# Peptides against a protein of PDB entry 3HUF: the designs that were tried, part 4

Target 1, 320 residues: chain A of PDB entry 3HUF
Amino acid sequence: MWIIEAEGDILKGKSRILFPGTYIVGRNVSDDSSHIQVISKSISKRHARFTILTPSEKDYFTGGPCEFEVKDLDTKFGTKVNEKVVGQNGDSYKEKDLKIQLGKCPFTINAYWRSMCIQFDNPEMLSQWASNLNLLGIPTGLRDSDATTHFVMNRQAGSSITVGTMYAFLKKTVIIDDSYLQYLSTVKESVIEDASLMPDALECFKNIIKNNDQFPSSPEDCINSLEGFSCAMLNTSSESHHLLELLGLRISTFMSLGDIDKELISKTDFVVLNNAVYDSEKISFPEGIFCLTIEQLWKIIIERNSRELISKEIERLKYA

## One batch from the design tools (peptide; aimed at target 1 I43 K104)

Design b2_p20_1_s1 (made by RFdiffusion4, then SolubleMPNN; from b2_p20_1, 11 letters changed)
Fold by OpenDDE base, seed 5:
Structure b2_p20_1_s1 (fold): chain B 320 residues (1-320), chain A 20 residues (1-20)
Amino acid sequence: as target 1 above (320 residues)
Amino acid sequence: MEKEKKLLEEEEKKIEEFLK
């Protein structure tokens, strides 16, 4: 989201979130959803127009800011952004930091981008929330991204956590739920006066972990916990692959269970399967190898003695 | 009013410093 603050208290010592939309900036405007009052003798009554666009699809992957447009409203001394005079038709900016000078005012408005990118676990939740979140200047998507800051866990009470949720946890993404999204949707008016009133997702995340026994106490409890073990998996899920890598596993990939030959078995401690393959092919599993689902593996790795547990299962099947 | 007055006084001082 875009946040503005200013030198010399020309914003009355307040920070403000700028959501996507249009703002008239000047000395003789009243602060509201479309106006920013700036207190200066050197600023025109109506000095500039700020327009913040909704996030692009690319912004979800890059963590880049919503486009920030500045137009001077035909003032005597113009407007500058990053020491450059704004053009007659206005200019657009994608920099994360903007120093905005209105006329000859010796104090500047500083606009800075705080990255917030929300990944959704399922397309239904994305479809429900994306529009509202985009109107807050928050990029949204389904796919894994290095720019992702938050991950929406679907509240199905009593369901197993998804691979996406497992991976989001291990990569230290802040996991949130629909209750946090609902709260975000209500803050738009309150944060006009004070950007610090933006709700903290960390409280939501702490509550999710505390109230769900499927989470370990920290990602560090699981990261590299299976170092030294080797697994094989179907080349079907990038998230599953990245999850297994974060566990410290050596990973071999195969296209079908028929590709699991004696050579692969000799190098592999266990095979990780998705639920569909596991359930459909249980009868045709290769002899002498431990096969499990990612969810079954997760139940092992969240235990304090995960290495001992998995070793016992491997031994049981090698000597059976 | 009082906060605005102080801001305007600070702006005047800073303008005077820039004009020196």
Scores: peptide ipSAE 0.044, ipTM 0.662, DockQ to the pose 0.138
OpenDDE base, seeds 1, 2, 3, 4: peptide ipSAE 0.043, 0.043, 0.044, 0.042; ipTM 0.653, 0.655, 0.656, 0.642

Design b2_p20_1_s2 (made by RFdiffusion4, then SolubleMPNN; from b2_p20_1, 7 letters changed)
Fold by OpenDDE base, seed 1:
Parts: sequence; C-alpha cells; structure tokens
Structure b2_p20_1_s2 (fold): chain B 320 residues (1-320), chain A 20 residues (1-20)
Amino acid sequence: as target 1 above (320 residues)
Amino acid sequence: MEELLKKLEKEEEEIKKAEE
C-alpha cells in the first residue's frame, strides 16, 4: 500500500494510506477519502491530482507498487517528483519511494510503498476476496511468489494443512484466515487519517498457530531439520520442491515410479510422493526404499525428534 | 525551530521572486 508522510507539519503530522483512487491535493481542500489538505503558502487551493491504480498481475509477482500518477493542476509554482518537474499531462511512477514537492514548499511529501501481497491457497477464496483486496492496493494470486507477504489458509474443520500452508509457514509468510480478510475490508475508512490503525496480521497469525497443533512453534524448528538426508520426489509442484529444500534435503526428481532405479535408490534415503500416487501405487513400491507423502513427512517434521524418527523409519525398511 | 523558520522564509523569498 502507498503511505504518505510529510515534514514540517504540512500534513498535520498525519501518516495516510493512499488506496487506489483519485485524490485532489491542495491548501484549501478538506481531508477525506478523495482529498489531501497540504498547508503551505506557495501551494495552490487545488494543486495536484494523485491517482493510484489498482495492482496489476505483475505486481503480485514483483511486489512492485501500484502505479502512482501525479498531475499538476496548472499551478503557478508547479509540482516536482524526485526533483523532476511533473509534465503538463502528468507523469506516472513505479518507484517505491517518491519525494513530492508542491510549489515552493520547503517540505516534501514522502510517499513510500509498504508491500502487502496476499497468496490464496484455493481459487474460490481468491474469487471471493480479490476485488476487495485490489481496491485496498493489495496484489492477490494463487501461485507461489517471492513477493508474497501473507497467505490465506483455508480452514476446513478437521483437515490437515495443505502443502501450500506448510510452505508458506516455512518461508515465514504471515498466515491469515478469512476473519482477518473481513477485518481488512472494514478498516479502509478508519486508516485514511492514521496509517497506524492498519490491523496487525501478526496477531491473527499467532492465534492460528496457537490453536492448531499441526504447526510447530516457529519456522526455525523445521528449517534445515533434515540437513544431511537425501530424498527423491515426483516432479509435480514447485511448492513441494521448495518445501523440501527449506527442510535442508538434497532432492532428486523423477517423472514416474518406473524411473526409480538402483542408482537412485542407492543415493536416496526416502521417496516423497503425492497422496494420489501413494494410494494407487503403494503395492508396487520398490523394495528397500522408504516412501511417504508430504503430509506424512510433515507429521514427522513437526516433532522435536524428527531426525531420529525419520532415521528409524529408513532403517526399518532397509532390513525389511 | 530555527531550521523550520529558515525553510519557511526561503519559501516566502521564492514567492516574492516569482511575483517580480
């Protein structure tokens, strides 16, 4: 989201969130959802127009800012952004930091991008929330992205957490639920004049972890916990691969169970399979190799003695 | 406070120069 602050009390010492939309900036406007009052002698009554666009699909992957357009409203002293005079037709900016000077005001409006990018685990939840979140200037998507800051966990009562949720946890993405999204949708008006009123997702996250025994206490409990072990996995999802990497595993990939030869077995401690392959092919697993699902692996990983547990299972199958 | 006053004085000087 875009946040603006200013020196010299020209914004009355307030920090504001600028959501996607249009703002008239000037000395003689009243602060509201579409107006920003700026107090200085050289600033025109109506001085500039700020237009913030909704996030693009690209912004979800890059964590880039919503496009920020600045237009001078034919003022006597003009408008500058990053020491450059705004053109007659206005200019658009994708920089994460903007120093906006109105007229001859000795104080600048500092606009900065605070990244918030929400990944969803399922398309139904994305479809429900994407429009509202985009109107807050929050990029949304389904696919894994290095720019994601938050992950929406789908709560199915009594179900195991998904691979997406496991990976989001390990990469230190803030896991949130629908209750937090509902709360976010209500704060749009309250945070206009005070950006500090933005709800803290960390409280929601702490509550999720506290109330669900499928999570370890911290990602650090699991990261590199299986360092020194080697696994083979079916080349199915990037998230599964990245999850296993975060566990410190050396990973080999294969395309089918038929590709599991003696060479692969000799270099591999265990094989990770998806649920469908595990359930259908369990009767045809190669002898002398430990095969498990990601969910079964996760149940081992969340235990304090995970290395001992996995070693015992590997040994058990070598002698079977 | 002194730095703030100097900055505001500079704005006033620049306004005057643009009116001449």
Scores: peptide ipSAE 0.218, ipTM 0.829, DockQ to the pose 0.935
OpenDDE base, seeds 2, 3, 4, 5: peptide ipSAE 0.211, 0.213, 0.213, 0.212; ipTM 0.825, 0.826, 0.826, 0.826; seeds 3, 4 fail the geometry check

Design b2_p20_1_s3 (made by RFdiffusion4, then SolubleMPNN; from b2_p20_1, 8 letters changed)
Fold by OpenDDE base, seed 5:
Structure b2_p20_1_s3 (fold): chain B 320 residues (1-320), chain A 20 residues (1-20)
Amino acid sequence: as target 1 above (320 residues)
Amino acid sequence: DEEKKKLLEKEEEEIKKAEE
C-alpha cells in the first residue's frame, strides 16, 4: 500500500494510506477519501491530482508498487517528483519512494510503498476477496511468489493443513485467515486519518498458531530439521519440492513408482508420495523402503524428536 | 523552529519574486 507522510506541518503531522483511486491535493480541499489537504502559501487551492492504480498480476510476482500517477493542475509554481518537474500530461511512477514537492513549499510529501502481497491457498477464497483487496492496493494470487508477505489459509475446522500452508509457514510468511480479511475491509475509512490504525496481521497469525496443534512453535523448529536424510518424490508440485528442500532433505525425483529401482532405494531413506498415489498404490510399494505422504511427514516433523522418529521408521522397514 | 521559519520565509520570497 502507498503511505504518505510530510515534513513540517503541511499534512498536520499525520500519515495516510492512499488506496487505489484519485485524489485532489491542494490547500483548500478537505481531507476525505478523495482529497488531501496540504497547507503552504505557494500551494494552489487545487494543486495536483494523484491517481493510484489497482495492482497488476505483475505486481503480485514482483512485489512492486501500484502505479502512482501525478498530474499538476496547471499551477503557478508546478509540481515536482524526485526533483523532476511533472510533465503537462502528468507522469507515472513505479519507484517505491517518491518525494513530491508542491509549488515552492520547502517541505515535501514523502510517499513510500509498504509491501503487502497476499497469497491464497483456496481459489474460492481468492475469488471472494481479490476485488476488495485490490481496492486496498494489495496484490493477490494463488501461485507461490517470492513477493508474498501473507498467506490465507482456509478455516476448515478439523482439516489437515495443506502443503501450501506448510510451505508458507516455513517461508516465514504471515499466515492469516478470513477474520483478518474481514477486519481489513472495515478499516478503510479510519486509516485516512491515521495510517497506524492498519490492523497488525501478526496478532492474527499468533492466534492461528496457538490454536492449531498442526503448527510447530516456529519455522526454525522445522527448517533443516531433516538435514542428512535423503528422500525420493514423485515429480509433482513445485511447492512440495520446495517444502522438502526447506526441511534440509536431499531430494531425488522419479516419474512413476516403476522408476524406483534398487539403486534409488539404496540411496534413499524414504519416499514421499501424494495422497492419491499413496492410497492407490500402497499395496504395490517396493519392499524395504519407507513410503509416506507429505501430511504424514509433517506430523512427524512438528514433533520435538522428529529426527529420532524418522530414524526409527527407516530402521523398522530396512530390517523387515 | 527557527530553521522551519527560515524555510517558510524563502517560500514567501519566491512567491513575491514570481509576482513581480
Scores: peptide ipSAE 0.350, ipTM 0.895, DockQ to the pose 0.845
OpenDDE base, seeds 1, 2, 3, 4: peptide ipSAE 0.349, 0.346, 0.350, 0.349; ipTM 0.895, 0.894, 0.895, 0.895; seeds 3, 4 fail the geometry check

Design b2_p20_6 (made by RFdiffusion4)
Pose (drawn by RFdiffusion4):
Parts: structure tokens; C-alpha cells; sequence
Structure b2_p20_6 (pose): chain A 301 residues (1-255, 262-274, 288-320), chain P 20 residues (1-20)
């Protein structure tokens, strides 16, 4: 999401999260859901218009920011963004850091993008919540993305967690649920500062894994728990390969050396396992000679 | 030149205060 703050006291020492929509910025304007007051001699009463476009699907995958546009409102002393004078018809910016000078004000309004892209585990969940999050400037999606910062697991209805959840836990993504989304549905009309929504997501994640037999204590204990082992799978997606890599496994992708060198076959007279079955062992027992002894029992037998 | 820019800024500030 987009955030602005400034040096000096021109924004009253406060920062602000800007959602998609339009803002009028000026010396004689009151701070509300659509106006930003910036006090300095050379800043016109109504000085600039900031327009932030809603996110595209591509931004969920690239981590790119919502398009940020600035128009100078025919002012006495002009507007610059990253030292470029804003012409008539305005300018649009896709960079993640913007220094915005209003008039001859010696202090710049500094806009920066904080990464936040939310992956859902369920299409019906994505359809229900996507428009809400997009209006906050938060890209969403279902497929795997390297720009994902948060993952919404389904209601753990007393049942096993999905591979998408296991994978998000291993790659150190913050796992959240419906209760955090309900909190996000509270905030569009609000004037809140930088990092206002992020810590609640971490608290939600820390609470989810507590007293939960689908999770161990940390991603750290899960990572490289199966080092020294090897495996094989059919047309492994780069995500499942990365998931198995994170377990410390050696992987051989296939389309007498697939059988005796390879300890087990991971699926979607050879010995086979699902990732769902492998997760049950990856948690269960204690040590390296115990949590990887149940997997060593399933191989010999 | 710097003094002229400062004066122009002060005049513009005063005009805005009178309008208020």
C-alpha cells in the first residue's frame, strides 16, 4: 500500500496510508478521507491532486505499486515529483519512492510503497474479498507469486491444512484468516498512519499456529528436516520443487536410477507419498533420528 | 535573487492571509 510522510512539521509529524481514489492536497484543506492538509507559505490553498489507481492482477505477481498520479492545480509555484516539474495533464508514476515538492516548500512529501499482496487458498474466498482489498490498494490472487506477503488459509474446520498453507508457512509468508480480513473491511474511510494494519496480521498468524496440530512451532524447525533424503515427482511445478527443497530433499523430476537412488516418490512397485502425508511426518516426532525415522520406517517396509 | 524569491513568497502568504 501507499504511505506518505514528510520532514519538518508540514504533515504535523504524522504519516498517512493512501488508498486508491483521489485526494486534494493543499494549505487550506482539512484532513479527511479525501483531503490532505500541508502547511507552508508557498503551497497554494488547493495545490495538488493525487490519484491512486486500483491494483491490476499483474501487480499481485510482480509486487509493483498502484499507479500514483499527481496533477498541479494551476498553482503559483508549481509541483515537482522526484525533481521533475509536473506539467499540465499531470504525470503518473509506477516507482515505489516518490519525493513530492509543493511550491517552494523546503520539505518534500515522501510517498513510498509498502509491499502487501494477499494470496487466497480458495476461489470463493478470493471472489468474496478481492474487491474489498483492491479498494485498499492490496493486490490479491490464487496462484503462487513471489510478491505474496500474506496468505489466507480456509477456515480450519477441524480438518487438515492444504498444501498452499504448508508452502506459505515454509517460505515464511504471514498466514492470516477471515478474522483479519474482517478487520481490513473496517478501514477504507479511515485516516491512519504507516504500518497500521501489518502488526495485527502478525498477531493473527501467531495466534493461528498456537495449540494447532497442523503446525509446528516455527518455519525454522520444518526447514531442512529431511536433509540427507531424496525423492522424485512427475512434472514437478517449480513451487512443489521449492517446497521439497525447503524440506532439504534431493529431487529428481521425471517426464534403475529413478528407483534405487531415490528414497520415495512424491505424488501431485515404487513407494509413494503425498505432500499431505509427508507433512504429517514432518511435524510428528522429535529429533532428526525420530521425525525422519518414521519416514525411514515407511521406506524399508 | 534569493531575497527576491523570499519576498515573493512572503507576499503570496500575506495575500492568502488577507483572503481568509
Amino acid sequence: MWIIEAEGDILKGKSRILFPGTYIVGRNVSDDSSHIQVISKSISKRHARFTILTPSEKDYFTGGPCEFEVKDLDTKFGTKVNEKVVGQNGDSYKEKDLKIQLGKCPFTINAYWRSMCIQFDNPEMLSQWASNLNLLGIPTGLRDSDATTHFVMNRQAGSSITVGTMYAFLKKTVIIDDSYLQYLSTVKESVIEDASLMPDALECFKNIIKNNDQFPSSPEDCINSLEGFSCAMLNTSSESHHLLELLGLRISTFMKELISKTDFVVLNGIFCLTIEQLWKIIIERNSRELISKEIERLKYA
Amino acid sequence: EEEEEEEEIEEFDEEQEEEE

Design b2_p20_8_s3 (made by RFdiffusion4, then SolubleMPNN; its pose is not in this set)
Fold by OpenDDE base, seed 4:
Structure b2_p20_8_s3 (fold): chain B 320 residues (1-320), chain A 20 residues (1-20)
Amino acid sequence: as target 1 above (320 residues)
Amino acid sequence: EEKEKEFIEELEKKEEELLE
């Protein structure tokens, strides 16, 4: 989200979130959803127009800012952004930091991008929330992204957490729920006066972990917990591969269960499968190797004695 | 309202001092 603050208290010492939309900036406007009052004698009554665009798909993957357009409203002394005079037709900016100078005002408005990108675990939740979140200037998507800051867990009561949720947890993404999204949707008016009133997602995350026994106490309890073990995985998803890497596993990939030869078995401690393959192919599992699902693996890795548990299962099946 | 006016007047004075 875009946040503005200013030098010399020309914004009354307040920070403000700029959601997607159009703002008239000047001395003789009243602060509201479409106006930003600036206290300066050196600026025009109506000095500039700021236009924040909604996030693009690219912004979700890059963590880049919503496009920030600035137009001078034909003022005597113009407007500058990053020491450059704004062109007559206005200019658009994708920099994360904007130093905005209005006329001869000696105090600068500083706009900065607070990165927030929300990944959804399922398309239904994305479809429900994407429009509202985009109107807050928050990029949204389904796919994993290095720019992802928050992850919306799919709450199915009584189900195991998804691979996406497991991976989001291990990569230290802030896991949030629908209650947090609902709260975000109500903040739009309150944050006009103070950007610090933005809800803390970290509290939501702590509550999710505390109230769900499917999470370990911290990601650090699981990261590299299986260092020294080797697994084979069916080439299914990038998230599954990345999850296993974060556990410290050496990973071999195969295309079918038939590709699991004696050489692979000799170098592999266990085989990781998705639920569909595990359930359909139980009869065709290679002899002498431990096969499990990611969800079964997760149940082991959240235990304090995960290494001992896995070692026992490996031994049991190698000698079976 | 008077305090807000005084605050604005002080800011405007500081601005004038920086422009001189």
Scores: peptide ipSAE 0.314, ipTM 0.878, DockQ to the pose 0.680
OpenDDE base, seeds 1, 2, 3, 5: peptide ipSAE 0.313, 0.312, 0.313, 0.309; ipTM 0.877, 0.877, 0.878, 0.877

## One batch from the design tools (peptide; aimed at target 1 K45)

Design b2_p21_1_s2 (made by RFdiffusion4, then SolubleMPNN; its pose is not in this set)
Fold by OpenDDE base, seed 3:
Structure b2_p21_1_s2 (fold): chain B 320 residues (1-320), chain A 21 residues (1-21)
Amino acid sequence: as target 1 above (320 residues)
Amino acid sequence: DEKEEEEKEKKLLEEEKEELE
C-alpha cells in the first residue's frame, strides 16, 4: 500500500494510506476519500492530482508498487517528484519511495510503498476476495512468489493443512484467514486519517498458530530439522520441493515409481509421494524403502523428536 | 537561505494552524 507522510506538519503530523484512486492535493481541500489537505501558504489551493492505479499481475510477483501518477494542476511553481519537475501531462512512478515537493514549499510529502502481497491457497477464496483487495492496492494470486507477504489459510474444520500452508509457514509468510480479510474490508474509511489504524496481521497469525495443533511453535523448529537425510520425490510440485529443501533434505526427483532403481534406493532414506500416488500405488511400492506423503511427513516434523521418529521408520522398513 | 525559508514556512504554518482552530 502507498503511505504518505510529510515534514513540517504540512499533513498535520498524520500518515495516510492511499488506496487506488484519484486524489486532489492542495491547501483548500478537505480530507476525504479523494482529497488530501496540505497545510502550507506556499502551495496552491488545488495543487496536484495523485492517481494510484490498481495492482497489476506483475506486481504480485515483484512486490512492486501500484503505479503512482502525479499531475500538476497548472500551478505557478509546479510540482517535483524526486527533485524532478513533473511534466505538463503528468508523470507515472514505480519507485517505492517518492519525495513530492509542492511548489516552493520547503517541506516534502514522502510517499513510500509498504509491500503487501497476498497469496491464496485456493482459487475460490481468491475469486471471492481479489477484487476487494485489489481496490486496497494489494496484489493477489495463487502461485508461489518471493514477493508474497501474507498467505490465506482456508478454514476447513477437521482438514489437514495444505502443502501451500506448510510452505508458507516455513518461509515465514504471515498466515492469515478469512477473519483478517473481513477486517481489512472494513478499514478503508478509517485509515484515511491515520495509517496506523491498518490492522496488524501478526495478531491474526499468532491466533491461528495458537489454535491449531498442526503448526509448530515457530518455523525455526522445522527449518533444517531433517539435515543429513535424503529423500526422493515425484517432480509434481515446486512448493513441495521447496518445502523439503527448507527441511534440510537432500532431494532426488523422479517422474514415476518405475524410475526408482537400486541406486536411488541406496542413496535415499525415504520417498515422498502425493496423496493420489500414495493411495493408488501402495501395492506397488518398491521393497526396502520408506514411502510417505507430505502430510505424513509434516505430522512427524512437528514433533520434537522428528529425527528419531523418521530414523525408526527407516530402520523398520530396512529390516522388514 | 533554505533554513530561512524553512523558518518562514514554519511561522506561516503556525499562523495557519491558529486560523484553522
Scores: peptide ipSAE 0.029, ipTM 0.655, DockQ to the pose 0.041
OpenDDE base, seeds 1, 2, 4, 5: peptide ipSAE 0.024, 0.023, 0.025, 0.023; ipTM 0.608, 0.583, 0.563, 0.572

Design b2_p21_2_s2 (made by RFdiffusion4, then SolubleMPNN; its pose is not in this set)
Fold by OpenDDE base, seed 4:
Structure b2_p21_2_s2 (fold): chain B 320 residues (1-320), chain A 21 residues (1-21)
Amino acid sequence: as target 1 above (320 residues)
Amino acid sequence: EEEEEEEEKKREKELELNNLE
């Protein structure tokens, strides 16, 4: 989201969130959803127009800011952004930090991009919330992204957490739920004068972890917990691969169970399968190797003695 | 810090006077 603050009390010492939309900036406007009052006699009554665009699809993957357009409203002394005069037709900016100078005012408006990018684990939830979140200037998507800051957990009562949720947890993404999204939808008006009123997702995250026994106490409890073990991975997502890497596993990728010969079995501790392959191919599992789903692996990983548990299962099947 | 703020406020007032002309 875009946040503005200013030097010399020209914004009354307040920080403000700028959501996607159009703002008239000037001395003689009243603060509301489309106006930003700036208190200086050096600033025109109506000085500039700010236009913040909704997030692009690219912004979801890059963590880039919503496009920020600035237009001078034919003022005597113009407008500058990052020491450059704004063109007559206005200019658009994708920099994360903007120093905006209105006329000859010695105090600048500082606009900065606070990175917030929400991944959804469920396409139905994305469909429900994407429009509202985009109107807050928050990029949204389904696919894994290095820019992801928050992850909406798919809540199915009584089901295991998804691979996406597991991976989001281990990569230290803030896991949130629909309650947090609902709260975000209400803040649009309240944060106009105080950007600090933006709800903290960490409280939501702490509550999710506390109330769900499928999570360890911290990601650090699981990261590299299986260092020294090797696995074969079959027909899994890229998220599954990254998850196994975060566990410290040496990973071999195979396309078919038939690719696993005696030599590979000798070098592999266990095979990780998705649920569909595990259920369909149970009869076709190679002899002398431990095969499990990622969800079964997760249940072992969250235990304090995960290494001992896995070692026992490996030994049981190698010597059977 | 207070001296810098006072100098900036002084600069603003000078600029305001120059913008009224």
Scores: peptide ipSAE 0.028, ipTM 0.606, DockQ to the pose 0.061
OpenDDE base, seeds 1, 2, 3, 5: peptide ipSAE 0.020, 0.023, 0.025, 0.023; ipTM 0.458, 0.571, 0.585, 0.547

Design b2_p21_5_s3 (made by RFdiffusion4, then SolubleMPNN; its pose is not in this set)
Fold by OpenDDE base, seed 1:
Structure b2_p21_5_s3 (fold): chain B 320 residues (1-320), chain A 21 residues (1-21)
Amino acid sequence: as target 1 above (320 residues)
Amino acid sequence: SAAAKAAAAARAAANEEEADK
């Protein structure tokens, strides 16, 4: 999201979130959803127009800012952004930091991009929320992204957490739920005068983790917890692979259970399978190898003695 | 602070120029 602050109390010492939309900036405008009052005699009554675009799909993957357009409203002394005069037709900016000078005002409006990028685990929830979140200047998507700051957990009562949720947790992404999204949808008015009134997603996250026994106390309890072990997995999911990497596992990939030969078994402690393959092919598992699902592995990983538990299970099957 | 005095002086100087529009 874009946040503005200013020097010399020209914004009355307040920070403001700028959502996608158009803002008239000037001395003689009243602060509202489409106006920004700036207190200086050197600033025109109606000085500039700020236009913030909705996030692009590219912004979801890059964590880039919503495009920021600045137009001077035919003022005597013009408008500058990053010491450059704004062109007659206006200019567009993709820099994360903008120093906006209105006329000869010695104090600048500082606009900075605070990254917030929400990944959804469920396409139906994305479809429901994407429009509203994009109107907050929040890029949204389903696919894994290095720019992801928040992850929407799918609440199916009584279901195990998804691999996406497990991976989001280990990536130290802030896990949120529908209650937080509902709260975000209502904040447009409250944050106009004080950007600090933006809902704390960390409180939502803490509550999710506290109330769900499927989460360890910290990602750090699980990261590299299986260092020194080796696994093999089907080359089916990037998130699954990345999850296993974050556990500190050495990973070998295979395309079918038939590719699990004596050589692979000799260098592998266990095989990780998806639920569909595990359930359908359990009768065809190679002898002398421990096979489990990611969800079964997760149940071991969340235990304090995860290394001892997995070692015992590996030993049990090597001597069976 | 020196910074607050400099800001106040800069504000005073800037507030002497009236924006025409």
Scores: peptide ipSAE 0.037, ipTM 0.666, DockQ to the pose 0.040
OpenDDE base, seeds 2, 3, 4, 5: peptide ipSAE 0.036, 0.036, 0.034, 0.036; ipTM 0.660, 0.651, 0.339, 0.652; seed 5 fails the geometry check

Design b2_p21_6 (made by RFdiffusion4)
Pose (drawn by RFdiffusion4):
Structure b2_p21_6 (pose): chain A 301 residues (1-255, 262-274, 288-320), chain P 21 residues (1-21)
Amino acid sequence: MWIIEAEGDILKGKSRILFPGTYIVGRNVSDDSSHIQVISKSISKRHARFTILTPSEKDYFTGGPCEFEVKDLDTKFGTKVNEKVVGQNGDSYKEKDLKIQLGKCPFTINAYWRSMCIQFDNPEMLSQWASNLNLLGIPTGLRDSDATTHFVMNRQAGSSITVGTMYAFLKKTVIIDDSYLQYLSTVKESVIEDASLMPDALECFKNIIKNNDQFPSSPEDCINSLEGFSCAMLNTSSESHHLLELLGLRISTFMKELISKTDFVVLNGIFCLTIEQLWKIIIERNSRELISKEIERLKYA
Amino acid sequence: EEEEEDEEREEEAEELLEEAK
């Protein structure tokens, strides 16, 4: 999401989260959902228009910002962005840091992008919530992405968690649920400061894993719990390979050395396991000679 | 002249906000 703040007291010492849409910025304008008051001698009463475009699907994967446009409103002293004078017809920016000078004001409005891309575990969930989050400047998607910061698990309807959830937990993604999304549906009309929505997501995550037999205490105890073991799988996607790597496993991808060297086969007279079955063991017992002893029992037998 | 230019910029800003809706 986009945020602005400034030195001096030109934004009254406050920061602000800017959603997709249009803002009029100037000396004689009141701070509301569509105006931003910036007080300085050289700033025109209505000085600049900031237009933030809604996100594209590609930004969910790249982590790129919503397009930020600035138009100078035929002002007395002009507008610059990163030291470039804004021409008529305005300019658009896809960088993550923007220093915006209005007129001759010695203090710049500093706009910066905070990473926030939300992955859903369910297509019906994505379709229900995507437009809401896109209007806040939050890219969403279903497939794996390296720019994902939050993961929405399905309602844990007294049932096992999905591989997408296990993977998000291991790569240290913040896991959230419907209740946090309901909070996000509250905030479009609001004028709120930098980092206003982020801590609630962490609180939601910390509460989810409490008293929950689908999760251990932390991603740290899960990571490298199966070191010294090895495995094999058919056409491993880079995500499943990375998931198994995070467990400390040695992996052999296939399209007398696939059988005796390899302790077990991970799926989607050899011994086979699903990742769902492997997760049950990855939690269960205590030590490295216990939580990896039940897996060592399933191999000999 | 400065007052007229301010009025023109105010009107333009209002029109831009109406188009944005």

Design b2_p21_7 (made by RFdiffusion4)
Pose (drawn by RFdiffusion4):
Structure b2_p21_7 (pose): chain A 301 residues (1-255, 262-274, 288-320), chain P 21 residues (1-21)
Amino acid sequence: MWIIEAEGDILKGKSRILFPGTYIVGRNVSDDSSHIQVISKSISKRHARFTILTPSEKDYFTGGPCEFEVKDLDTKFGTKVNEKVVGQNGDSYKEKDLKIQLGKCPFTINAYWRSMCIQFDNPEMLSQWASNLNLLGIPTGLRDSDATTHFVMNRQAGSSITVGTMYAFLKKTVIIDDSYLQYLSTVKESVIEDASLMPDALECFKNIIKNNDQFPSSPEDCINSLEGFSCAMLNTSSESHHLLELLGLRISTFMKELISKTDFVVLNGIFCLTIEQLWKIIIERNSRELISKEIERLKYA
Amino acid sequence: SVDELEDEIARLEEEIEELEE
């Protein structure tokens, strides 16, 4: 999401989260959902228009920002962005850091993008919530992405968690649920400061894993719990390979050395396991000679 | 349209202030 703040007291010492839409910025305007008051001698009463475009699907995967546009409103002293004068017809920016000078004001409005891309575990969930989050400047998607910062698990309806959830937990993604999304549906009309929505997501995550037999205490105890073991799988996607790597496994991808060297086969007279079955063991027992002893029992037998 | 009018008004108010000065 986009955030602005400034040195001096030109934004009254406050920061602000800017959502997709249009803002009028100037000396004689009141701070509301569509105006930003910036007080300085050289800033025109209505000085600049900031337009933030809604996110594209590609930004969910790249981590790129919503397009930020600035128009100078035929002002006495002009507008610059990153030291470039804003021409008529305005300019658009896809960088993550913007220094915006209004008039001759010695203090710049500093706009910066904070990473926030939300992965859903369920297509019906994505379709229900995507438009809401996109209007806040938050890209969403279903497939794996390296720019994902949060993962929405389905309602844990007294049932096993999905591989997408296990993977998000291991790569240290913040796991959230419907209750946090309901909170996000509150905030479009609001004028709130930098980092206003982020801590609640961490609180939601910390509460989810508490008293939960689908999760251990931390991603740290899960990571490299199966070191010294090896495995094999058919056409392993880079995500499943990375998931198994995070468990400390040695992996051999296939399209007398696939059988005796390899301790077990991970799926989607050889011994086979699903990742869902492997997660049950990855939690269960205690030590390295216990939590990896039940897996060593399933191999010999 | 309303925004254009408000912009024109803001420019005119600034010219008035300059003249008063």

